# Ledger of designs, part 72: peptides against a protein of PDB entry 3S8F

Target 1, 157 residues: chain A of PDB entry 3S8F
Amino acid sequence: VLTLFVAVPSLMTAFTVAASLEFAGRLRGGRGLFGWIRALPWDNPAFVAPVLGLLGFIPGGAGGIVNASFTLDYVVHNTAWVPGHFHLQVASLVTLTAMGSLYWLLPNLTGKPISDAQRRLGLAVVWLWFLGMMIMAVGLHWAGLLNVPRRAYIAQV
Target 2, 166 residues: chain B of PDB entry 3S8F
Amino acid sequence: DEHKAHKAILAYEKGWLAFSLAMLFVFIALIAYTLATHTAGVIPAGKLERVDPTTVRQEGPWADPAQAVVQTGPNQYTVYVLAFAFGYQPNPIEVPQGAEIVFKITSPDVIHGFHVEGTNINVEVLPGEVSTVRYTFKRPGEYRIICNQYCGLGHQNMFGTIVVKE

## One batch from the design tools (peptide; aimed at target 2 T39)

Design b2_p26_8 (made by RFdiffusion4)
Pose (drawn by RFdiffusion4):
Structure b2_p26_8 (pose): chain A 157 residues (1-157), chain B 166 residues (1-166), chain P 26 residues (1-26)
Amino acid sequence: as target 1 above (157 residues)
Amino acid sequence: as target 2 above (166 residues)
Amino acid sequence: AGTLLLMAVVAAVIIAFFAVVYFKLL
């Protein structure tokens, strides 16, 4: 029960952050129900990386609520589902957010500029990392529901 | 405009938060339902039941695997199961279908998992402790036990079998 | 409105995951 309550701050974060992004999209001219998304600064890796991380956090958090549901945990406990859940949370959102900091924080700390080419390369890196984490989340959640255990060298069997 | 967008955002946020709370409460009620049904039998016994891992293969209910299945009620069997590096004894565990099975599971060495494929049986096995879970097999046949807690280099091949007789 | 749509998607995903695992449990 208390774990289901720990989920409320992230459910609140989902709204406060989503409304902040929608407000920014509208300031930048976006209209429609989706125009606000397209009008956001998708050419900036510091923007893109946490946003993509937040997108993967939606299934990441859904799996965490499942794991927190006591008897439901007996379906997925110590299976590949669990790494599927935590790659979405820490290996995607937390890691992508830190990667995006290379693009505003590093210049601030070192004075070293980020070139146009380095910016584009950062875009590719955060997209590939995000997409790779999403594909693997699918493989691991599914294999977990099929009772494949975590922490195993299953290629040797 | 900012004042307006702000007001509207807070108003709908309050709504979302109430909905999100109502949803979590429904899940809590649904979990409480499972705890009142036979499906909750796989929840391990909360009572501490200590044993000694260094003598469990020499004395006590785990010393003779052929004697591991004991009828404890008219439709109940207790099964003493040893999960060790890297296997389970007895092998196979043989039980009748439709009977309540109380698995008492310990380990002489390291922590092992006990995950019965196709069931909700999924329990950690700690040396020095006895893990007790309950389940009734409704379908006869062979069930595979998977070790789902890393117990060393033999972990990926650590399996066992439950045969549910007709 | 866009945010409300996104919140609906978030809720649907949470319910879907919970339901799949809950019915598998039963």

Design b2_p26_8_s1 (made by RFdiffusion4, then SolubleMPNN; from b2_p26_8, 16 letters changed)
Fold by OpenDDE base, seed 4:
Structure b2_p26_8_s1 (fold): chain B 157 residues (1-157), chain C 166 residues (1-166), chain A 26 residues (1-26)
Amino acid sequence: as target 1 above (157 residues)
Amino acid sequence: as target 2 above (166 residues)
Amino acid sequence: DGTLAFMELLRETMLAEFLTVYNLLL
């Protein structure tokens, strides 16, 4: 039960980041309830990548609560569900954040701006990565619920 | 002005914090609902039981695979299972259909998994601890035991069989 | 059969993602 209390700081952090995004969007001219989202720099892979990571992190966080539950863990533990969770948390959030960081860092280190072609390719990469990760994660979670074991090459289903 | 920006961010944080709290309650409610409606078939956690992994092969109920299946009642059995690198003992495990089976599983070496296909039996097996699982096989046949916890070079080949007799 | 298909799909998906990243960034 105490483990579940970790969800509180995590949620606070997540929504603090969301607040920062809203602020940024509104500074960029976004108005209304959702207009600030459209105003965010979706043409910049350095921005898009970590945001997509955050989007993947939402269901992953919910899964974290499930995995941390003594009762619910009986269903999902050491099944494909767990790798599904990891791929949302590590391979999506962390990896996409790293990708985004590189798109920011490399131009600054080299002193050379990213070309338009590189920018477009970067956007394609991060969106495709996100899409693939979502497909994989959903599949793994689904398989886990069907009792596909983790760390095994065979399953009854 | 950084100070003004921080104040503005704080205002948005308050809104999102309120939303976060609301979502927290929603999640708690969903968990509560799940627990209330979907607890059937959940294997309850047993009492913590300890054993000496260094002697479990030589003495005690796990020492003789021929004596691993113990009838404890008219339709009740206890099965003492060893998960080891790289297999299970006894193998096969033979139990009657419809009987209540209590599996007592431990390891003499490293951590293993005990996942029985076609069932909800899925536990980690730790040296020095006894995992207890209760299950009743309703259908006769063979059920494969899979190790779902990495235990070494032979992990991928570590399988067992439960044979449920009519 | 379902597991096999699923595993194949996962493998192909992972490979596709890897190759995409590799080819575009390296």
Scores: peptide ipSAE 0.021, ipTM 0.727, DockQ to the pose 0.021
OpenDDE base, seeds 1, 2, 3, 5: peptide ipSAE 0.013, 0.019, 0.011, 0.024; ipTM 0.732, 0.702, 0.726, 0.710; seed 5 fails the geometry check

Design b2_p26_8_s2 (made by RFdiffusion4, then SolubleMPNN; from b2_p26_8, 15 letters changed)
Fold by OpenDDE base, seed 1:
Structure b2_p26_8_s2 (fold): chain B 157 residues (1-157), chain C 166 residues (1-166), chain A 26 residues (1-26)
Amino acid sequence: as target 1 above (157 residues)
Amino acid sequence: as target 2 above (166 residues)
Amino acid sequence: DGVLAFMLALKATMIAEFNLVYARLL
């Protein structure tokens, strides 16, 4: 039960990140309830990648609470649900953040800006990665709810 | 402008903190509720039942697969199951339809899984510990037992069968 | 205002996943 206390700082972090994004968007001229989102630099893969990672982290984090619940964990433990969870956390958030970091880091380390072609390619990569991760994650969670076991090549469903 | 924004953010932060705390208590309450009302077949014991994995094959209720199914009452059975590298015993496990079955599962070697298809029975089996699961099979037939915890080179082929008789 | 919307969305996500899994216990 005490494990759930981790949710508090995690949620506070989520708030801080979201608030920072809103603040940044408004500084860039965004107005209204959603206008600040549009004002964010969606043309920069260094920005887009970690933001998409954060979006994937939301359902993953929610799943973390489920996985930490005794009775609920009994249902999902060692099912396809578990891979679905950590692919959102690791393969989405961590990986996309790493990708985004590279898009910022490499130009700075080399002293050379990325070309427009490289920028567009980077955007394509991170969006496709995110899409693939979401499809896989939804599938795995669904399979888990259907009692598909983890680490098995066969299932009755 | 920044000052105004800062004040607004602080207000929202307080709200978010309150929300976070509220959600924490809600989830704790929900967990407590689900624990109180649903055990998913797992029988919580006041104490953890333990066995010696080095002798479990030679002595005790798991030693003889022919004696693994024990009638404990009217329409009630206890089944002593061993999960080992790489299979289950007894195999098949034969139980009556409609009977209340208490599975007591342990391992003589490494950690295994005990996942019964078509049911919510899904436990990890640890050497030295006894997993206890209660279930009533409503439909006759064969139920496959799958190891869903990696246990070695033969893990993927580790299966058992529960035969539910009419 | 955006943060508030985010908060509500996050709440909804948590509740939804909880209910989906809880349904398996019933």
Scores: peptide ipSAE 0.472, ipTM 0.881, DockQ to the pose 0.722
OpenDDE base, seeds 2, 3, 4, 5: peptide ipSAE 0.284, 0.335, 0.319, 0.301; ipTM 0.772, 0.819, 0.795, 0.779

Design b2_p26_8_s3 (made by RFdiffusion4, then SolubleMPNN; from b2_p26_8, 14 letters changed)
Fold by OpenDDE base, seed 2:
Structure b2_p26_8_s3 (fold): chain B 157 residues (1-157), chain C 166 residues (1-166), chain A 26 residues (1-26)
Amino acid sequence: as target 1 above (157 residues)
Amino acid sequence: as target 2 above (166 residues)
Amino acid sequence: DGVLAFMEALMATIEAEFNLVYAKLL
């Protein structure tokens, strides 16, 4: 009940953030339905990391609704689905947001901008992290739907 | 300048909020599909039932493994199962094929899992509560019970068996 | 108050739908 109640404002918040991104992209010269996306600063790991986190949060949020429903929880509870959800929420959104914050915070605290090499490395780290999280999460959710248990070294499939 | 910016942001927010609502319905539809394809075979069979975990081994229907399988009617059985550190009682659980089985599962010690491989029987077992699930085994054979809730050092080896006899 | 009421109604609708689907399938 509580989670489902929170789901509505969370979705509203998430898409409000998306609206802000669209506005920012259009201010940067993006045009059309999707042109604003390309106009966003994809060369900045401080931007890319949180955005990728948000993308991971979408399926994770949907999973949260599933987990919070006692009827649907009969399907997914204590299966590999649950850790899949956790890794999207914690290891994707929270972690990537923290990484992005770090890429912004440290240069500002030290007063020194990151080098181009550091920037490129940061982009690589963030994208590879996201890719790994998506692969693992998809696998865990898939396994969970097939009733593979969590906290067990064996599976029924 | 600020007013123009706010107006523009508001326009985008309206669009994205509409999209948000649409996505909510998409998620509901996907959830419904998942439910429709993955919930067959097992149903909750009872209301919340409480027991005293400190006495469940000494008295009541869980106390004697030899009396754990109770025939309640034609092709109907109730099985009183204990999940404990680290195993299940009775073990094996023997039931007839095609019979309606009501599992009543509780724990005398800590929280355990009761996951029957090859089925969608998957419940947590809490001390002081009775988990009740109803299932009919259509195929004879052995079904392994596994614990999917960490319960201590022997958790990974905590197994039981349901033997479905033809 | 209106926003809260809307969220509550939406939550209730979602729960009801899930319960209905569950009841029909089992």
Scores: peptide ipSAE 0.013, ipTM 0.682, DockQ to the pose 0.059
OpenDDE base, seeds 1, 3, 4, 5: peptide ipSAE 0.000, 0.012, 0.008, 0.006; ipTM 0.714, 0.717, 0.715, 0.689; seeds 1, 3 fail the geometry check

Design b2_p26_8_s4 (made by RFdiffusion4, then SolubleMPNN; from b2_p26_8, 14 letters changed)
Fold by OpenDDE base, seed 1:
Structure b2_p26_8_s4 (fold): chain B 157 residues (1-157), chain C 166 residues (1-166), chain A 26 residues (1-26)
Amino acid sequence: as target 1 above (157 residues)
Amino acid sequence: as target 2 above (166 residues)
Amino acid sequence: DGVLAFMGFLMATIQAEFNLVYNKLL
């Protein structure tokens, strides 16, 4: 129960990140309630990747609260729900952030900017990765709710 | 402009912090509520029941599979289950339909899982500890027990059966 | 204001997942 205290700093971090994005978007000329989103550099895979990771982290983080709940954890523990949570947290946020960092790091290390072709390919990779992760995560969470066990080759459903 | 933005953000941060703290208490309350109203699954115990995994097979209620099912009252049973590498005992576990079943599950060797298909029964079984699960089977038939915690080379084939009789 | 809306979405997501699992529990 007391583990949920971790939710407070996590929520604050989420706020800070979102606020930073809004601030950045507004600095780039975005106006209105959602105009700042459009003003963000969606043409840069170094930006898009970690942001998509953050989006995946939202349902994953929500699942974290569930998993930290005593009674609810009983229902979902060692079911397909758990891999679903993991893939959102690690394979989405962490992995996409790593991908994004490479799109920034490699050009800086080599001193060579990425070509437009490389940029477009990077965007495609990141978006496809995100899409695949979301599909898989939804499936795993759903399977978990249907009592599909983790680490078993068979299930009733 | 920067100063104005900073002040605004600070105000929102304070508000969000307060809200987050409030939500924390809501979550705690919800957990407490679910715990209080939960009538199946793991039974929270004030004191953790422990056993010696090295002797659990030789003495005590888990020693004899033929005596594993104990009637504790009218329409109430306690079932002493061992999860081991690689199976369950007794197997099958025979219980009557509609009875309140309290499973007392432990392991003599390594950590196992106890996942009953078609139910919410799903616990890890630790050597030296007794997992207590309460459930009432409403439908007769066979319910498969699945190990969902890796326990060795034979993990994937570790199954048991609960037979619910009319 | 945008960030607040986003935070609302976050909280809604938490509540939704909580409800999904809670329904299975009962």
Scores: peptide ipSAE 0.540, ipTM 0.873, DockQ to the pose 0.740
OpenDDE base, seeds 2, 3, 4, 5: peptide ipSAE 0.398, 0.374, 0.408, 0.378; ipTM 0.781, 0.813, 0.791, 0.772

## One batch from the design tools (peptide; aimed at target 1 E22 W36, target 2 A8)

Design b2_p27_1 (made by RFdiffusion4)
Pose (drawn by RFdiffusion4):
Structure b2_p27_1 (pose): chain A 157 residues (1-157), chain B 166 residues (1-166), chain P 27 residues (1-27)
Amino acid sequence: as target 1 above (157 residues)
Amino acid sequence: as target 2 above (166 residues)
Amino acid sequence: MTAVIVFFLLSIALFLSAFVFSNLAFL
């Protein structure tokens, strides 16, 4: 029960952050129900990386609520589902957010500029990392529901 | 406009938060339902039951695997299961279909998992402790036990079998 | 398994509903 309550701050974060992004999209001219998304600064890796990380957090958090549901944990406990869940949370959102900091934080700390080429390369890196984490989340959640255990060299069997 | 957008955002946030709370409460009620049904039998016994891992294969209910299945009620069998590096004894565990099975599971060495494929049986096995779970097999046939806690280099090939007789 | 899938999808729908509420706030 208390774990289901720890989920409320992230459920609140989902709204406060989503409304903040929608407000920014509207300031930048976006209209429609989706125009506000397209109008956001998708050319900036520091923007893109946490946003993509937040998108993967939606299934990441859904899996966490499942794991927190006591008897439901007996379906997924110590299976590949659990790495599927935590790759979305830490290996995607937390890691992508830190990667995006290379693009505003590093210049601030070192004075070293980020070139146009380096910016585009950062865009590719955060997209490939995010997409790769999403594809693997699918493979691991599904294999987990099929009772494949975590922490195993299953290629040797 | 900022004042307006702000007001509207907070108003609908309050709504979302109430909905999200109502949803979490429904899940809590649904979990409480499972805890009142036979499906909750796979929840391990909360009572501490200490044993000695260094003698469990020499004395006590785990020393003779052929004697591991004991009828404890008219439709109940207790099964003493040893999960060790890297296997389970007895092998196979043979039990009748439709009977309640109380698995008492310990390990002489390291922590092992005990995950019965196709069931909700999924329990950690700790040396020095006995893990007790309950389940009734409704379908006869062979069930594979998978070790789902890393117990060393033999972990990926650590399996066992439960045969549910007709 | 079925219950886990249902809970998972409902939780996803729950997270996504925050965007619906946000859109409605701007309508």

Design b2_p27_1_s1 (made by RFdiffusion4, then SolubleMPNN; from b2_p27_1, 18 letters changed)
Fold by OpenDDE base, seed 2:
Structure b2_p27_1_s1 (fold): chain B 157 residues (1-157), chain C 166 residues (1-166), chain A 27 residues (1-27)
Amino acid sequence: as target 1 above (157 residues)
Amino acid sequence: as target 2 above (166 residues)
Amino acid sequence: KKLAEEVYEASIAMYLKAFDFVFQAFQ
């Protein structure tokens, strides 16, 4: 019930951000239904990181609804599914947003723009982080559905 | 320019908000569908049962492991299980194959887990509350009970066994 | 299921390859 209560504002916020992204992409010359996505600044880790976090939030948020559902929670509760959900929400969304914030904040605080090498490294870091988290999350959710318990080092499966 | 930008942003926000609401209804529909087609288990209809964790070891149905398995009817048993730091009692739990088993599980100390491998039995056990699980073992053999709720330094070694006799 | 496993393994391989590439490039 609590999660469902939070779900509505969260969805509204997420899609409001998406609206802002569409607007920004169109201002940058993107056209069509999806062309605005390509027009976004994918060369900036300060942009890429939080966007990837938002992408991770989609399955994580869906999982939150599952976890809050009585009948479905019976299946996934205290299994590896739960850590999978956490890694999407905290280690992906929150962490990548924080990383993106740093990529913006540090240059502004120091007054020095990041070098091209630093920019490229930043892009590599956030993409690898995202990919790794997705692999881990899929694995944990999969294991959870196979009834692998959390907080246990052994499983029958 | 500012006014134009504001209008444009509002237009996109309205569209995406509409989409968000639509997705909300989709999720609600999915939940409703799962409820309508649910066949995975029994939803308890009884009142929450309470017990005094400070006396549960000394008096009551959990006090004597030798009397923990109670036959309540033909091919029906109630098993009073204690989850404690760090183990389960009785251990092993011996039940017949094909019998309807009602597990009444509580804790005298801290919160524990009761996860039976190879089954869908997976509940948290809280001191002062009785967890009730109904299950029928179709296959004979040994089923391991795992604690999946951190309960202290010995948590990783907290195991029990259910022996299903043919 | 088999396809899912293959995709999963391929993803891991891709991740490791990418990591190695980045590591070599930036040391």
Scores: peptide ipSAE 0.023, ipTM 0.726, DockQ to the pose 0.030
OpenDDE base, seeds 1, 3, 4, 5: peptide ipSAE 0.008, 0.025, 0.023, 0.020; ipTM 0.741, 0.743, 0.733, 0.722; seed 3 fails the geometry check

Design b2_p27_1_s2 (made by RFdiffusion4, then SolubleMPNN; from b2_p27_1, 19 letters changed)
Fold by OpenDDE base, seed 1:
Structure b2_p27_1_s2 (fold): chain B 157 residues (1-157), chain C 166 residues (1-166), chain A 27 residues (1-27)
Amino acid sequence: as target 1 above (157 residues)
Amino acid sequence: as target 2 above (166 residues)
Amino acid sequence: KELALEAYEAAKALYLRAFDFVFQAFA
């Protein structure tokens, strides 16, 4: 139980970011309990990418709590569950944040805004990336629960 | 105007902080519930047992694969297993069906894995430490041992077999 | 529960088939 208190700083960070998003959405005209979400700039890949990363981080964070739990880790350790967790945390959050940063940084450094076509392509890339990562992560977690070993090319499922 | 904005921000922050705390308790409750209702297969951690990896092949209970399976009581056995680059000994491990088996696993060289397919046996094996796992095989047959910790060039081919006899 | 189990098994089978296909294609 005490180990789970380690999650407090991460949760605080995550939900302060969420608070910032809510405020931003409301400033953009969003109203109601969920209307602020729609008001966010979903047409900008520089925004969408890191937000999708955050969304992927939610189940990953939950999994992190599981992995940090002594008794539960016994079940999932060195199974496909662990790579599933990594892909949510690194290949989703970190990678998408980096991608989003580039969509902001490159236009700024070059002094040229991205074209509408480039913007649409960027949106497609980050959404497809997110979708693929979620599918793979779910599959890996599922395989892990079925006792598929990590770092092995064969398994009885 | 600035004051109103500040108050609004504080309200949102307080709300999300409350939510974060609530979620923390939800996760704790979920874990507690899982542990309370699904304790089958959880092996309590025992005392840390240490061995000298440099001599484990030469002397002691792991030295002779022919004597690796020791009957410790009625329908109770201890099996001394070595995980090494790149295999297991003894191989195969022969144990009776329905017997309580205590596996004592160590390594003379590098870190290995000991994953038995069809079971919940899954432990890392560290040189200098003894991994202890208790299991009862209810079904006869062959159970494959898989190394799930990278241990070198031959890692992918590192397998063993447990044969459970009627 | 039976329906859930059936759905699980069906999904599992589909997943494994897809995995095998990909594995064979890139092996």
Scores: peptide ipSAE 0.016, ipTM 0.738, DockQ to the pose 0.023
OpenDDE base, seeds 2, 3, 4, 5: peptide ipSAE 0.011, 0.005, 0.011, 0.000; ipTM 0.696, 0.728, 0.728, 0.705

Design b2_p27_1_s3 (made by RFdiffusion4, then SolubleMPNN; from b2_p27_1, 19 letters changed)
Fold by OpenDDE base, seed 1:
Structure b2_p27_1_s3 (fold): chain B 157 residues (1-157), chain C 166 residues (1-166), chain A 27 residues (1-27)
Amino acid sequence: as target 1 above (157 residues)
Amino acid sequence: as target 2 above (166 residues)
Amino acid sequence: KELALEVYEAAVALYLRAFDFVAKAFA
């Protein structure tokens, strides 16, 4: 059980980022317990992408704690659960953060702002990516709990 | 005012840090609860047992597939299984219904998986290490063994069968 | 379980429709 304290640095990092988001939202005029969320720049794919990544990381992190549990890992190890976890962590957080970085980097490097059409396309891309990853992750975790093996083309069910 | 901003940031960070710690304890509690209420499906790990993968095929309990199933007591058996590239030995593994089966699984070559479909048996098999799994088959029939750890070009075709007889 | 599967399949179908719609809109 004490091994779960490994989650402390990750949680601290994640919630310090959340603190930064709250501060930013309040600077942008957000008020109240949740009003700061609405005040964040949800029209900017460079912002939305990494934030969605963080959201995907939440269930992934919870799963990570399960995977880190010696006893519970026996249940989920080398099942579809594992790639489900990976897709939340890598394909969601890491990939979306990279996408967000790209949306910031390219305009910065070229000195040319993105067009409104490009902005809207970017928003569509990151939202579709996120939603797709969430749906797939649910399926993979579910299959894993049904003992569908990883790295096999056949399934138990 | 930089000082004011700094204090505000610290306040938010402290709040979120407290929340972080609270969530940590929630997760620990959830894990503890899960373990306390759902232990029936957990197979305890056995003691670490080592074997020489270079000689396991020639000498010892894994050497002869005809002698792989050993009755150790009334309604109790030990099955010595080799996972190799690319299959299992013996194949099929024949055991009686209702008997307590102790699988002793090792590999002579590379890491393999031992996933028995329809059961909670799912272990990695490392050369030089013996994996021990205890299981009782309640239903007769055939149970497919699946390799769920990549082991080479023939990994996807690596299957075995456990036949449970009435 | 059957209901859960039905809901999941519906979600997948809806996502695919949404994806197609967006793809066509930006084509």
Scores: peptide ipSAE 0.558, ipTM 0.847, DockQ to the pose 0.030
OpenDDE base, seeds 2, 3, 4, 5: peptide ipSAE 0.516, 0.501, 0.532, 0.513; ipTM 0.815, 0.840, 0.831, 0.813

Design b2_p27_1_s4 (made by RFdiffusion4, then SolubleMPNN; from b2_p27_1, 18 letters changed)
Fold by OpenDDE base, seed 1:
Structure b2_p27_1_s4 (fold): chain B 157 residues (1-157), chain C 166 residues (1-166), chain A 27 residues (1-27)
Amino acid sequence: as target 1 above (157 residues)
Amino acid sequence: as target 2 above (166 residues)
Amino acid sequence: RELALAAYEASVALYLRAFDFVAQAFA
């Protein structure tokens, strides 16, 4: 039971970030319970990428709690569930954050803003990446629950 | 005004932190519920049992594959299984249908996996430790054992078979 | 559920085709 309290710092961090997003959205003119979300700069890939990463991190984090559970780990350990989990954590959050950071860093380093075409392309890339990651992650978790083994090229299912 | 801004930020943070705490308890509750209602098939870890991986092939219950299946009682068996690079011993493992089988699995070399298709048997096999799994096969037939832990160049081809006889 | 499964399988197939195409380019 105490193992689950390990999630406290992570949750605190996650919701602190959410608070920052809310504040930013409200500063940009967003109002109401959800209006601040719409007010965020969704036209900037440097913003969209890490936010999408955070969204993927939510189910991944929930899964992390499951994986950390001694009893529940018996169900998911060494199944496709595990790759599903860390793909959300690494290939979603970390990777998208890295991608997004480039859209901020490169213009600042070079002193040259990205073109509108580059911006649109960047948005397409990060959204497609996110979509692909979600499809793969859901599939892997599903397969894991069906007892598809990890690190095997064959499965009964 | 910076002061007003800071105050507003703190208010939002406090709200979200409270929400975070609430969600933590929700997750704990959900896990507790899951454990309480879905405990079927979960085999808790037993006492830690150790063996010497350097001698396990030469002496002891794992040494002779012909003696690997031991009847311990009426309709009860213990099966001593070695997972090694790259296979399982004995192979096939022959057990009766409906019998309670206790698998005692260890490795003489590296870490392996022991995943039996069609069952919930799925354990890590560590050299020097004995993995214990209890299972009753209700259906006769062949069950494939899959190594789901990378163990070397031949890992992908490391399979075994359990034959359940009527 | 069936639709979701079909969509997933289709996506995997597409991925594999794309991968094969790229692999051939480097062969």
Scores: peptide ipSAE 0.014, ipTM 0.736, DockQ to the pose 0.019
OpenDDE base, seeds 2, 3, 4, 5: peptide ipSAE 0.017, 0.005, 0.000, 0.000; ipTM 0.699, 0.725, 0.718, 0.692; seed 2 fails the geometry check

